# Ledger of designs, part 230: peptides against a protein of PDB entry 6J54

Target 1, 223 residues: chain A of PDB entry 6J54
Amino acid sequence: NENLFASFIAPTMMGLPIVTLIIMFPSLLFPTPKRLINNRTISIQQWLIQLTSKQMMAIHNQKGQTWSLMLMSLIMFIGSTNILGLLPHSFTPTTQLSMNLGMAIPLWSATVFTGFRYKTKTSLAHFLPQGTPALLIPMLVIIETISLFIQPVALAVRLTANITAGHLLIHLIGGATLALLNINTMTAFITFTILILLTILEFAVALIQAYVFTLLVSLYLHD
Target 2, 42 residues: chain B of PDB entry 6J54
Amino acid sequence: QFQFTGIKKYFNSYTLTGRMNCVLATYGGIALLVLYFKLRSK

## One batch from the design tools (peptide; made by RFdiffusion4, then SolubleMPNN)

Design b2_p28_5_s4 (from b2_p28_5, 24 letters changed)
Fold by OpenDDE base, seed 4:
Structure b2_p28_5_s4 (fold): chain B 223 residues (1-223), chain C 42 residues (1-42), chain A 28 residues (1-28)
Amino acid sequence: as target 1 above (223 residues)
Amino acid sequence: as target 2 above (42 residues)
Amino acid sequence: SELSLLLKALALELANLAQLLELLALLL
């Protein structure tokens, strides 16, 4: 079991943690445009950002749309880190629950506090659904309050679990493929095919998880 | 300003104001209960 | 034991994917 999780250990170089560099690396892949007509890579990036921005911020008012920069940066960060994490012998920072909590809790707190500050009446009323029987009001308010505090945890755990499970599966099947190369080449070929299909799936999952994470943060802001 | 005088008018689950008052009343009640048990234990 | 672990991991992955698809379907 220790060997299975060895790839999830925070990497160090000469005793110094290089996790900070790994986290900062995706920022180098998204340079700032400097021309009216940019390179193909930059143009595609900007196009994707615009599409996702329009789709995600369509449900928000003008005040909510001020969060567009933050949310777009978030989705680009998570998406890029998740995709880069699928490279061989790579470390995915988003597999660490601590990092995901570090992103989820502040963003969630910011959305909740923003709601309480500018829409206090509506935010407080959100703890009690409409039409609840009078006798169930205290219990339901408590449940909704607890549910609110579970949101950042669920957000972080969802991302962590999905990415970690995918990586673990890739490593397991990859290891099995290598082990079967000298035992049964035909079986090894089958497992290798499964590995390829799984890798393609994990690329999709990586992007979807980034989108879902950002979308849920946006949804909490909308509430 | 929060109104806590009327039960049917101020503490309902249909109006926005009523829901807000119910939530505040619930939190206030919980706070009072916690305070009561804290003082009772001593 | 390794096969059982692989199957469990695969099942978990598929369950997560299904959940995500359901969530996306509800939001679209």
Scores: peptide ipSAE 0.178, ipTM 0.747, DockQ to the pose 0.017
Fold by OpenDDE base, seed 2:
Structure b2_p28_5_s4 (fold): chain B 223 residues (1-223), chain C 42 residues (1-42), chain A 28 residues (1-28)
Amino acid sequence: as target 1 above (223 residues)
Amino acid sequence: as target 2 above (42 residues)
Amino acid sequence: SELSLLLKALALELANLAQLLELLALLL
């Protein structure tokens, strides 16, 4: 178990935490545009940011669109950290539940408070679904209240569980492949093929989880 | 279009105002129950 | 024990993927 989860321990160099540097590293991959016609890589990045921004903010009004910069920065941060975490022997900060809670709770709180501030009646009405029988109203309001408080936890746990499980599976199959190289080459080849397919899947999952996390935050803002 | 009369006008699950009032009534009821048990224990 | 962990991890990944696809299908 110690070897399996060794990659999830926060790395330190001579007692100094290097997690801060790892978290800041993705920022270097997204330089600010300085030219009207940028390099191909920067142009593609800006194009993708614009597309995702249009898709995510289409559900929001003008007031909600003020959150566009924050939400886009969030998706870029989570997405980049997740993808970089799939590099060999890399540490993924988003596998840490504390980090994900640190992002989920403030963002969720901000969306909930924004809702109560500007849409008090609608926000309070959301605790009771439309058309509920009178006898079920008190119980359903309680359930909906509990559901609201589970939202930030669900956001953090979903992201953490998906990324952590993927990393764990890659390490397990990778370790099994290495162990089988000296035992049965044919079986090792099969496990290696599965490992390749799994890594491709994890790249997709890494991006999708970043998108879902940001989308759900955006959706809570819309409600 | 729903026509509600009496208490159903203010407490219904179809209008925004009615739903809001139901939620507030539920929270108020819970708060009063908690307050009652706290005062009873003293 | 390692095989059991692999199967559990794989099952969890598949379940997460299924939930993700379902969520995406509902949101699109």
Scores: peptide ipSAE 0.169, ipTM 0.751, DockQ to the pose 0.017
Fold by OpenDDE base, seed 3:
Structure b2_p28_5_s4 (fold): chain B 223 residues (1-223), chain C 42 residues (1-42), chain A 28 residues (1-28)
Amino acid sequence: as target 1 above (223 residues)
Amino acid sequence: as target 2 above (42 residues)
Amino acid sequence: SELSLLLKALALELANLAQLLELLALLL
């Protein structure tokens, strides 16, 4: 069990946490373009940012589009960290619930407070759906209030659980494949094939979770 | 469209203002209940 | 015990994927 969870231990060098450097590393992969026609990697990055920004901000008005930079930086950060976390023997910061809560709670609170600041009446009215019977109003308001406070927790836990479960599954199937190499080569080949397919799936999950995390933050801003 | 009279004008689940007032009334009621139990314990 | 952990992890992963796909389907 200690070997299985060893990849999730926060790495330290000489007692100093190198997690800060790992978190800052994805920033180096996205340099600011200096040329009108950049290289292929930067061009693809700009294209992806442009497409995702247009898609995510299409539901927002001009005031909501002010959050475009923050939301795009968020998706780039989470996406890059998740993809880098799929490297062998790498540490994924997004597997740490503390990090995800550290991102989810401030962003959620910012979106909620922004809603209360600019659209106070609408935001307060969202605690009660339209057409609710009078007898159910107090209970429904309580439920909607609880639902609001569960949002940042659900946002953080979803990201953490998806990435962590994927990593655990890769390690377990990978370990099983190595164990079966000396027992049954055919079974080991089957498990290895499953491992490859799972790894491809985890790449997709890494990007999708980044997108969903950012999208939900955007939707909370829209509300 | 919606014709509300009396208390239903201010407390309804159909209008934006009505829903807001219902939410505020609910929070106010909960706050009063909490205050009552707090004062009762002393 | 390792097989049980593997099955639980797989079940958790599949449940998360199902929820994610459902969420994506609702958003698209």
Scores: peptide ipSAE 0.162, ipTM 0.749, DockQ to the pose 0.017
Fold by OpenDDE base, seed 1:
Structure b2_p28_5_s4 (fold): chain B 223 residues (1-223), chain C 42 residues (1-42), chain A 28 residues (1-28)
Amino acid sequence: as target 1 above (223 residues)
Amino acid sequence: as target 2 above (42 residues)
Amino acid sequence: SELSLLLKALALELANLAQLLELLALLL
């Protein structure tokens, strides 16, 4: 049991958390462009950032475009940390629910508060869907209010659960492959193939979860 | 466009203002109920 | 039984991913 969850323990050195360094490390992978014609890798990165930015901010008006930098930085951070977490013996901070809540709650609260500040009428009206029968109004308002407060929790748990489940599955299948190497090589080969497919899937999940996280934040901002 | 008269003008589930008022009324009602039970316990 | 549980977990994860992709496709 300890071997399975040992990779999810926050690493410390001499009592100092190196998690801070791990969190800051992805920023080094995205250097600022210095040339008109940058390296191929930087150009691809910027192209991807521009594409994602256009997709994410297409929903927002000019006032919502102010959040573009924040949302793009968020997706780059979560995406990079998730991808780096797939490295052998790596630690993914996004597997920690505390970190995801630490990101989700402030961003969610900011979006909700900005909505109430600039669009008070619309924000209050969102607690009651259109066409609701008069008798169901109080109950539905309460349910919608509760739903609003569940949003940051759902956002954090979704990211944490997906990344954590993927890592656990990789470790379990990996351990099974190693155990089956001495028992049956053919079954070990099958499990190894599944492991490879799973790792590819986890790369996709890592990017998708980062995108979904930021998209939901942007969606909450729009609403 | 729906034309509402009377109380339905201010409290309806179709217009933006009506929905807002319904939400505020609901919160106000809950607050009053909580206040009532709090004062009753004393 | 352990393998079956792992396969079920994998299937659930794939289903969740498919659902997320579907929701994302609907939003885009």
Scores: peptide ipSAE 0.199, ipTM 0.753, DockQ to the pose 0.017

Design b2_p28_6_s1 (from b2_p28_6, 26 letters changed)
Fold by OpenDDE base, seed 5:
Structure b2_p28_6_s1 (fold): chain B 223 residues (1-223), chain C 42 residues (1-42), chain A 28 residues (1-28)
Amino acid sequence: as target 1 above (223 residues)
Amino acid sequence: as target 2 above (42 residues)
Amino acid sequence: SKELEELRKKLLEEYEKLQKELRELAER
């Protein structure tokens, strides 16, 4: 069990934490374009950013589209870190609940406070769903208030749990494959095939979780 | 369209203003209860 | 659905407010 969770320990070099460098590394993969016509890689990246931006900002009005830069930066950061975290024996910063909470809580609070600032009446009205019987109003308002505070926690835990579970599964199946190579080649081949399929799935999950995280933040802003 | 009269005009779950007032009333009630218990303990 | 309902509610409220303002303006 210790060996499984050892991959999630913050890496240090000679006592110095290199986690900050790992977190900053994905930013190097997305350089800012300097030319009007960029390289193919940069052009594809910018194209993907534009597509995702258009999709995510389609639900927002003109005022909500001001948050596009932050939301796109967030999805790129989480997506890139999650994908890089799928590399063998790599440390994924998003597996750390503290990091995800550190991102989710400020973003959630910003969206909530922005809602209260610009749409005070609507934001307050969201604590009571329409058509609630009169007797259930006080209790339901309390429940909705609690639900609001659970949002950042659910957001962070969802991301962390999905990525962590994926990593653990990849490591377990990978370790089993290596162990079975010397025991039964046929079973090792089967487990290896499962590992490949799982890795592909986790790539998709990594992107989806980044998208869902950003989308939910966006939806909370739109509410 | 919902037409409310009396207290239901201000405290209803169908209009935005009504829902807002209900929320404020609920928070106000909770705050008053907390204040009451705090003052009672002193 | 909640967003649509809220939008509908907001639109209705704005419409009612606008009608009220128009009625008040017409009565003046």
Scores: peptide ipSAE 0.021, ipTM 0.545, DockQ to the pose 0.008; fails the geometry check
Fold by OpenDDE base, seed 2:
Structure b2_p28_6_s1 (fold): chain B 223 residues (1-223), chain C 42 residues (1-42), chain A 28 residues (1-28)
Amino acid sequence: as target 1 above (223 residues)
Amino acid sequence: as target 2 above (42 residues)
Amino acid sequence: SKELEELRKKLLEEYEKLQKELRELAER
């Protein structure tokens, strides 16, 4: 078990945590365009960013578009870190619940605060769904209030759980595959195939979780 | 758009203002209850 | 808004559907 979770321990070098460097590393993969016609890689990146930006900002009006930079930076950060985390022997900062909470709580609080500042009536009304029977109003308001406070926790846990579970499963099956190579090559081949399929699945999950995380933050902003 | 009269005009689950007032009333009620128990414990 | 909540629900449903399909594909 210690070996199993050793991959999730924050790496250190010379007694100093190198997690900060790992977190900043994905930023180097997305250089700013300098030319009208950039390299193919940069052009594809810019196209993807533009496409994602259009998709996410389509939900928001002009006021909500102010958050475009924050939301796009968030999705790029989470997505890049998740994808890089799938590399062999890589540390994924998003597997740390503390990091995800560190992102979720401020963003959630900012969205809620912004909602209360600019759309006070609508935000307050959000605690009571339309058409609620009069007898259920007090209890439902309490439940909705609790639900609001659970949002950042659910957001962080969802991302952390999915990425962590995926990495754990890859490590377990990978270890089993290596162990079976010395016992039965046929069974090892089967487990290896499962590992490949699982890796492909985790790539998809990594992207989806990044998108869902950012989108939910955006939705909370819109209320 | 719904037409409400009396207390239902201000406290309803269909209009934006009505829902807001219901929420405020609920929080106010809870605050009063907490205050009551706090004063009672003294 | 009701529309936003519906959109959220639809997105979550699609997400779950996609996860299910991917899991089924991985189990093959």
Scores: peptide ipSAE 0.103, ipTM 0.585, DockQ to the pose 0.019; fails the geometry check
Fold by OpenDDE base, seed 3:
Structure b2_p28_6_s1 (fold): chain B 223 residues (1-223), chain C 42 residues (1-42), chain A 28 residues (1-28)
Amino acid sequence: as target 1 above (223 residues)
Amino acid sequence: as target 2 above (42 residues)
Amino acid sequence: SKELEELRKKLLEEYEKLQKELRELAER
């Protein structure tokens, strides 16, 4: 059990935690363009950022578009960290529930408070769906209130669970592949093929989870 | 499209204002209940 | 503010057009 979860332990070097460096590392992969015509890699990155920005902010009004920088930074951060985490023997900070809660709770609270500030009536009305029978109003309001508080938890857990499960599966299948190399080469080849396919899938999942996380935050802001 | 009169005008599940008032009333009721039990226990 | 935003959009469009032209020139 310790061996399986060892990859999720905060890495240290010489007794010093290097998690901070790992978290900051993705920022180095996205340099700001300094030229009129940038390199192809930078151009592609900027193009992707623009596309995702357009999609994310299409649902927001002019005031909501002020959140574009934060949302785009969030998706870039989560996406990059998730992808980097798929490297062998790498540590993904997003596998830590504490980190995801640390991101989800403030963002959720900010969106909720922003909603209450600018759209007080609408925000309060969301606790009661339209057309609810009078007898069910108190119960439904309570349920919706609970649902609201579960949102940040669900947001964090979803991201954490998806990334963690993927990592665990990669490690398990990878370990099994190595173990089977000396036992049966054919079975090892099969497991290795599965590992490759799974790795490709996890790359997609990593990006999707980043997108979903950011999208949900955006949707909470819109509502 | 919904014509409400009296109490239904202020507390309804169809209008935005009505829904808001219902929510506030519910929270107010819960708060009062909590206060009642808190004061009763002491 | 709306006029400024429209001006910014126009400037961005012109900038992108210039970038494309420069890229085409560089590839020739």
Scores: peptide ipSAE 0.008, ipTM 0.522, DockQ to the pose 0.017
Fold by OpenDDE base, seed 4:
Structure b2_p28_6_s1 (fold): chain B 223 residues (1-223), chain C 42 residues (1-42), chain A 28 residues (1-28)
Amino acid sequence: as target 1 above (223 residues)
Amino acid sequence: as target 2 above (42 residues)
Amino acid sequence: SKELEELRKKLLEEYEKLQKELRELAER
């Protein structure tokens, strides 16, 4: 199925990877505010960042709020890349599992190591849920340890799978719509309507997945 | 509040210290088992 | 530390309120 996955191939120009430029491009959409009263676009961006920051960091202490800048930058990066990826003939870096793992593993490890450094007793105690019967302690500790190591994988796979599945579905329905235009125009119109609705849904999914990714990282930091 | 005496004071699933000790004991036991099997295979 | 945190929260709330008022004034 080379035609289905052709959109997920990393773009290269003259043997040089353009992926780096694509990854850096969303940063240009978020200029730093210079004025006390900024432009409408910047004001909306700052308002959204502040809103999401308040929601995500409300569960954290003062030390946890130090991560606010990193978490907000992460959600803005993932969200912007996901939204830009829904543009026609655009490449989404977040569809690449390697990129998502590259983000998830360091962030997960940082949260786990930070927990072990400042809350050693609590972090070690998290491997054993409270109230566990004595006979189940060794098995449950092992299961909880495995669960901990699955967290970064689940975090990366969730984001990758949701965005990739959405893109694949858009391509499949889009291709079907183009094929049906020469066969039955009415059916093609119905399929096109579904494509539009799906695209709107994928915009929402793109933002939700960015939020969930960052929220889970924040949750792991809280633990 | 739970009142534990003896070994249950140090190894329990209700207190924070008890849970920590149980986790450490479990990891220590697993490490010893792995070491035992590695030494036995040689 | 708790008093400083409360003061920071109050200052942040006042700052947000001031920004909202300034935005409303700018939109008029």
Scores: peptide ipSAE 0.014, ipTM 0.533, DockQ to the pose 0.016

Design b2_p28_6_s2 (from b2_p28_6, 26 letters changed)
Fold by OpenDDE base, seed 4:
Structure b2_p28_6_s2 (fold): chain B 223 residues (1-223), chain C 42 residues (1-42), chain A 28 residues (1-28)
Amino acid sequence: as target 1 above (223 residues)
Amino acid sequence: as target 2 above (42 residues)
Amino acid sequence: SKELEKLEKELKEKYEELLKKLKEEAEK
């Protein structure tokens, strides 16, 4: 168990945590465009951001679109960190529940607070689903209230669990592959193939989880 | 679409205002219950 | 907030009355 979770330990150098540097590193991969015609990499990045922004902000009104910058930065951050975390011997900050909670709670709070401030009637009405029998109203309001508070937790846990599970599986299969190299090369080759396929899947999962995380935040804002 | 009269006009699960009032009433009721039990303990 | 609390109390009373009436009607 100690060896299994060793890859998830926060890296330190000389007793100082370098997690901050790791978290900031993805920002370096997205330089600010300075030219009318940027290089191919920046152009692709901007194009991707525009597509995702158009897709996510389509459900929001003009006031909600003000959050576009923050939501796009969020998806870029989570996506980049997740992808970089799949590199060999890399540390993924998003595997840390504290990191995900640190992102989820403020964003959730901001969305709920914003909704309460500008759409008080609608926000309060969301605690009671439409068409609820009168006798069940008090109970359902309580349940919906609890459900609201579970949202940030679910958001953080979903991201953490998916990324962590993927990393664990890659680690286990990779370790098994190495162990089988001296026992049965054919079996090791099969296991290695599975590892490659799993890695590809985890790349997809990394992007999907980043998207879902951001999408849910935007959806909570819309509500 | 729904026409309510009397108390149902203010407390219903179909209109936005009605739902809001129900939520407020529920929170108020819970607050009162908590207060009641707190005072009862003393 | 105080006005809201007062309103909530009033609404709760009305709500309880409504629930009582609904229960009575449901028992019929």
Scores: peptide ipSAE 0.007, ipTM 0.584, DockQ to the pose 0.008
Fold by OpenDDE base, seed 2:
Structure b2_p28_6_s2 (fold): chain B 223 residues (1-223), chain C 42 residues (1-42), chain A 28 residues (1-28)
Amino acid sequence: as target 1 above (223 residues)
Amino acid sequence: as target 2 above (42 residues)
Amino acid sequence: SKELEKLEKELKEKYEELLKKLKEEAEK
């Protein structure tokens, strides 16, 4: 049904795409602190950013920590957009595969090229796992090469699929709940409960997917 | 650590250098094969 | 056939050169 995917259509107003405004909106939720002691909300945000930054960048050396700004901005962007996308009648830009690919491919390529530039030997050696039997070396190298190119695709698809599936499920269960209100109130109550639980789960999934996306990008840089 | 002799010193799956060389050799071999078939067909 | 023989020789030479380069890089 086209109506099921209507929520994933890019919204337009007066022929102008509002998607750009929606994408930029999360940036307004994270203002830069101007005081030593900020509002509680800003302080909590900064604290979370610091904790997340410490966790994600702990696996990197000093040179790798240079990527901290990019990775943190990425996780904040994806996370905020995903969370905002769970609001009723909202559009989530990260449900668009094109957007996720647009983020994944450049970041992946940057990490891979950076690896080849600074750690050429290690990067090349990564195509061959340690302890591989001699007879399997050529085939395994090819497989690892293919695996490398699948990484950005898998990264984008994973994020898109999880968020999209969650949204679809919320809409379907929500629609079913509304339909059942006129048929059986008890069943509608059960489905509504499931909807609430699912919504809570999707909040967690939204954050996890943002984290996994940035983490994998970080790991590719580390390797 | 790993004491290899001969060509195994340069081409092994245990040392970093050995793995790198194996990868390069594989790519080089594939490139040469592709080149061979391309030139043969011409 | 003559061109194939020339190509085979060139490929062998390139292969040997690559092997030499790999050995040199391995020693570094």
Scores: peptide ipSAE 0.007, ipTM 0.550, DockQ to the pose 0.007
Fold by OpenDDE base, seed 3:
Structure b2_p28_6_s2 (fold): chain B 223 residues (1-223), chain C 42 residues (1-42), chain A 28 residues (1-28)
Amino acid sequence: as target 1 above (223 residues)
Amino acid sequence: as target 2 above (42 residues)
Amino acid sequence: SKELEKLEKELKEKYEELLKKLKEEAEK
């Protein structure tokens, strides 16, 4: 239905896109620490950032750890935008494939080019898995090359599909709940309970997708 | 570890150098095929 | 056709040269 997908249309004010302001809004929710002992909110945020940073950068050497700032900013951006998008009648920029491709392609290209620059031999060797039979080498190299170019698309589509699917389910079940309120209150209560559980699940999915997106970018950097 | 002789020393799927050479050989072969078909049309 | 024949000869020569180099490296 057109009404379902209308929630994914980029909002505009007098023909001017407001998407830029929406994208920049999550940055206001993460203020920089000003004191040695900050309030509880900032302290928890910094603790989570440090924890996730230590976890993600544990795989990388010192040269790869230079990407920590970019990767952590990426996970915070995607995570915050996804969570904010679950608010009632809100627009999630990450549901737009163009935005996710705009993030995935440059980051993927940077990781691949960095790999070719510092680990040329290893990066070229990754096009051929170890232990491949000799007869399958040419075809497997081609497949692995295609797989490499599918990576940025997979990153963008995975994030977009998961967030979009979750939003659609919430809207569909929510709409069904409202429709059933005037028909059968007991059934409406059951669907409402399912809606609450689904909303909780989507909050988890929002965080997981942000983590997976950043993790995969980090793994591509490691390879 | 793995000791290869002959052509397997330079073209194998077990060593890093062998894998790299296999990849380069594959790309070179594809490039030659593309070049052949491109020049055939002329 | 004349350019194609010339190109085929050059390609065959390069292929044979590459095969010889590969055989020489394989024997080492």
Scores: peptide ipSAE 0.005, ipTM 0.530, DockQ to the pose 0.006
Fold by OpenDDE base, seed 1:
Order: structure tokens, then C-alpha cells, then sequence
Structure b2_p28_6_s2 (fold): chain B 223 residues (1-223), chain C 42 residues (1-42), chain A 28 residues (1-28)
């Protein structure tokens, strides 16, 4: 078990936590454009950012679009960290529940508070679905209130669980492949193929989870 | 769309204001219950 | 490349001028 979870332990060097460096590293992959016509890499990045920004912020009004920068930075951060985390023997910060909670809770609270600040009536009305029988109103309001507080937890757990599960699978299958190399070549080849497919899947999952995380935050803001 | 009168005008699950009032009433009721039990304990 | 650079410079200058004008109008 120690070997399995070794990749999930916060890395330290010389007693100093290097998690901060790992977290900050993805920012270096997105250089700021300095020219109107940038190189191909930057242009593609900017295009993707703009595309995703337009897609995500299309559901928001002018007030909601003020969150565009934050949401885009969030998706870029989570996406980049997740992708980088798929590298062999790399530490993925997003596998840490504390980090995800650290992101989810403030963002959730910000969206909720923003809703109460600018859309008080609508926000309060969300605690009671439309058309509820009178006898069920108190109970349903309580349930919706609880549901609201579960949102950040679900958001964090979803991201953490998906990324962690993916990494665990990669490690397990990878280890099995290595073990089977000297036992059965054919079986090892099969497991290796599964590993490759799983890796590709995890790349997709990494991006999707980043998107879903950001989208849900955006959705809570829209509500 | 919906014509409510009396108490239903303020407390309904169809209108935005009605829903809001229902939520507030629920929270108020809970608060009153908490206060009641707190005062009862003393 | 040189022509592109000239065009970029020209566009940047125009952009800056427009921003200045916009700021001036916003301050009025």
C-alpha cells in the first residue's frame, strides 16, 4: 500500500515542501502574449482559451462575465495540473483533497454570496422548487439548504476521486505489466495495451474534470 | 399567471416572491424553534 | 516578416490611440 500511495504523498526536498513549485509550474506553460501575432504555440493557447471562454461565459450576463478571468484561470490551472500529473511518477496536486477543497469552498462561497448580494430574491427562491405542495415546503427547503452545502464537497470529491482513481489504475496496471513481462509476454502485452488506453482515457478525464469543475462553479454563479 | 389572494399571495410555491417568503418563513420557524428549545433548557 | 512587423506596429499604435481616446471620453 505504501508503494501504491507513494505518488500521492506530498513531495518534499530537504525537508522543504516543493508542492508550491509543482503548483506554480503550470503557470510557466502559459506565457503571456507580447505580440499581436504570436508564435504557433501561444496562438493555439490563446485560441483555446478564447474559445472556452466564449463557450463558458455565454450563459452569463454582463455581471457574470466578470468572472471570466477567474474561471478561465481555474480551468487552465486544473487542466494543466491534471495533465502534468499523468506523467510517470509525478505528483498531482489535484489528487489532494485539501487542495480541491481549498479551491472549491472559496469559489462556491463566492458564488453563493454573489448570488445573495445581487440576486437575493432569486437566490432565496432557489431553496424552494416551484410548484411544491404546501405541506412539503419546510422539509424541502431544509433539504435544498443541505444540498447547497454539499455542493462544494461534491465538487472537490468528484475532482479528487476521478484523478486519484485514474492514477491508481495507471500505477496498478503499470505494475502488473512490469510483473507480467517475465511471466507471460502475451498477457503483459495485453495489460500494456490496457495501460495505454487507460492513459489516453485519463488524459481525457483530466481535461473533462477541469472543465466540469469550472463549469459547475460557473453554473452555481449563474444560479 | 397565478392569481393568489390572502395568505397564498405571500406564501406560495409558484411566484418568486412567494417562494422567497416561504423560505424565509421556514428559516424563521427553525430559528423560533431553536430559540424555544434554548429558552426551555434554561 | 518585415511587412507583418510593420503591420503589427501600426495596429498597436492605432490600438493605443483608440484606448487613449476612449479613456479621455470616459473621463469626460
Amino acid sequence: as target 1 above (223 residues)
Amino acid sequence: as target 2 above (42 residues)
Amino acid sequence: SKELEKLEKELKEKYEELLKKLKEEAEK
Scores: peptide ipSAE 0.013, ipTM 0.501, DockQ to the pose 0.015

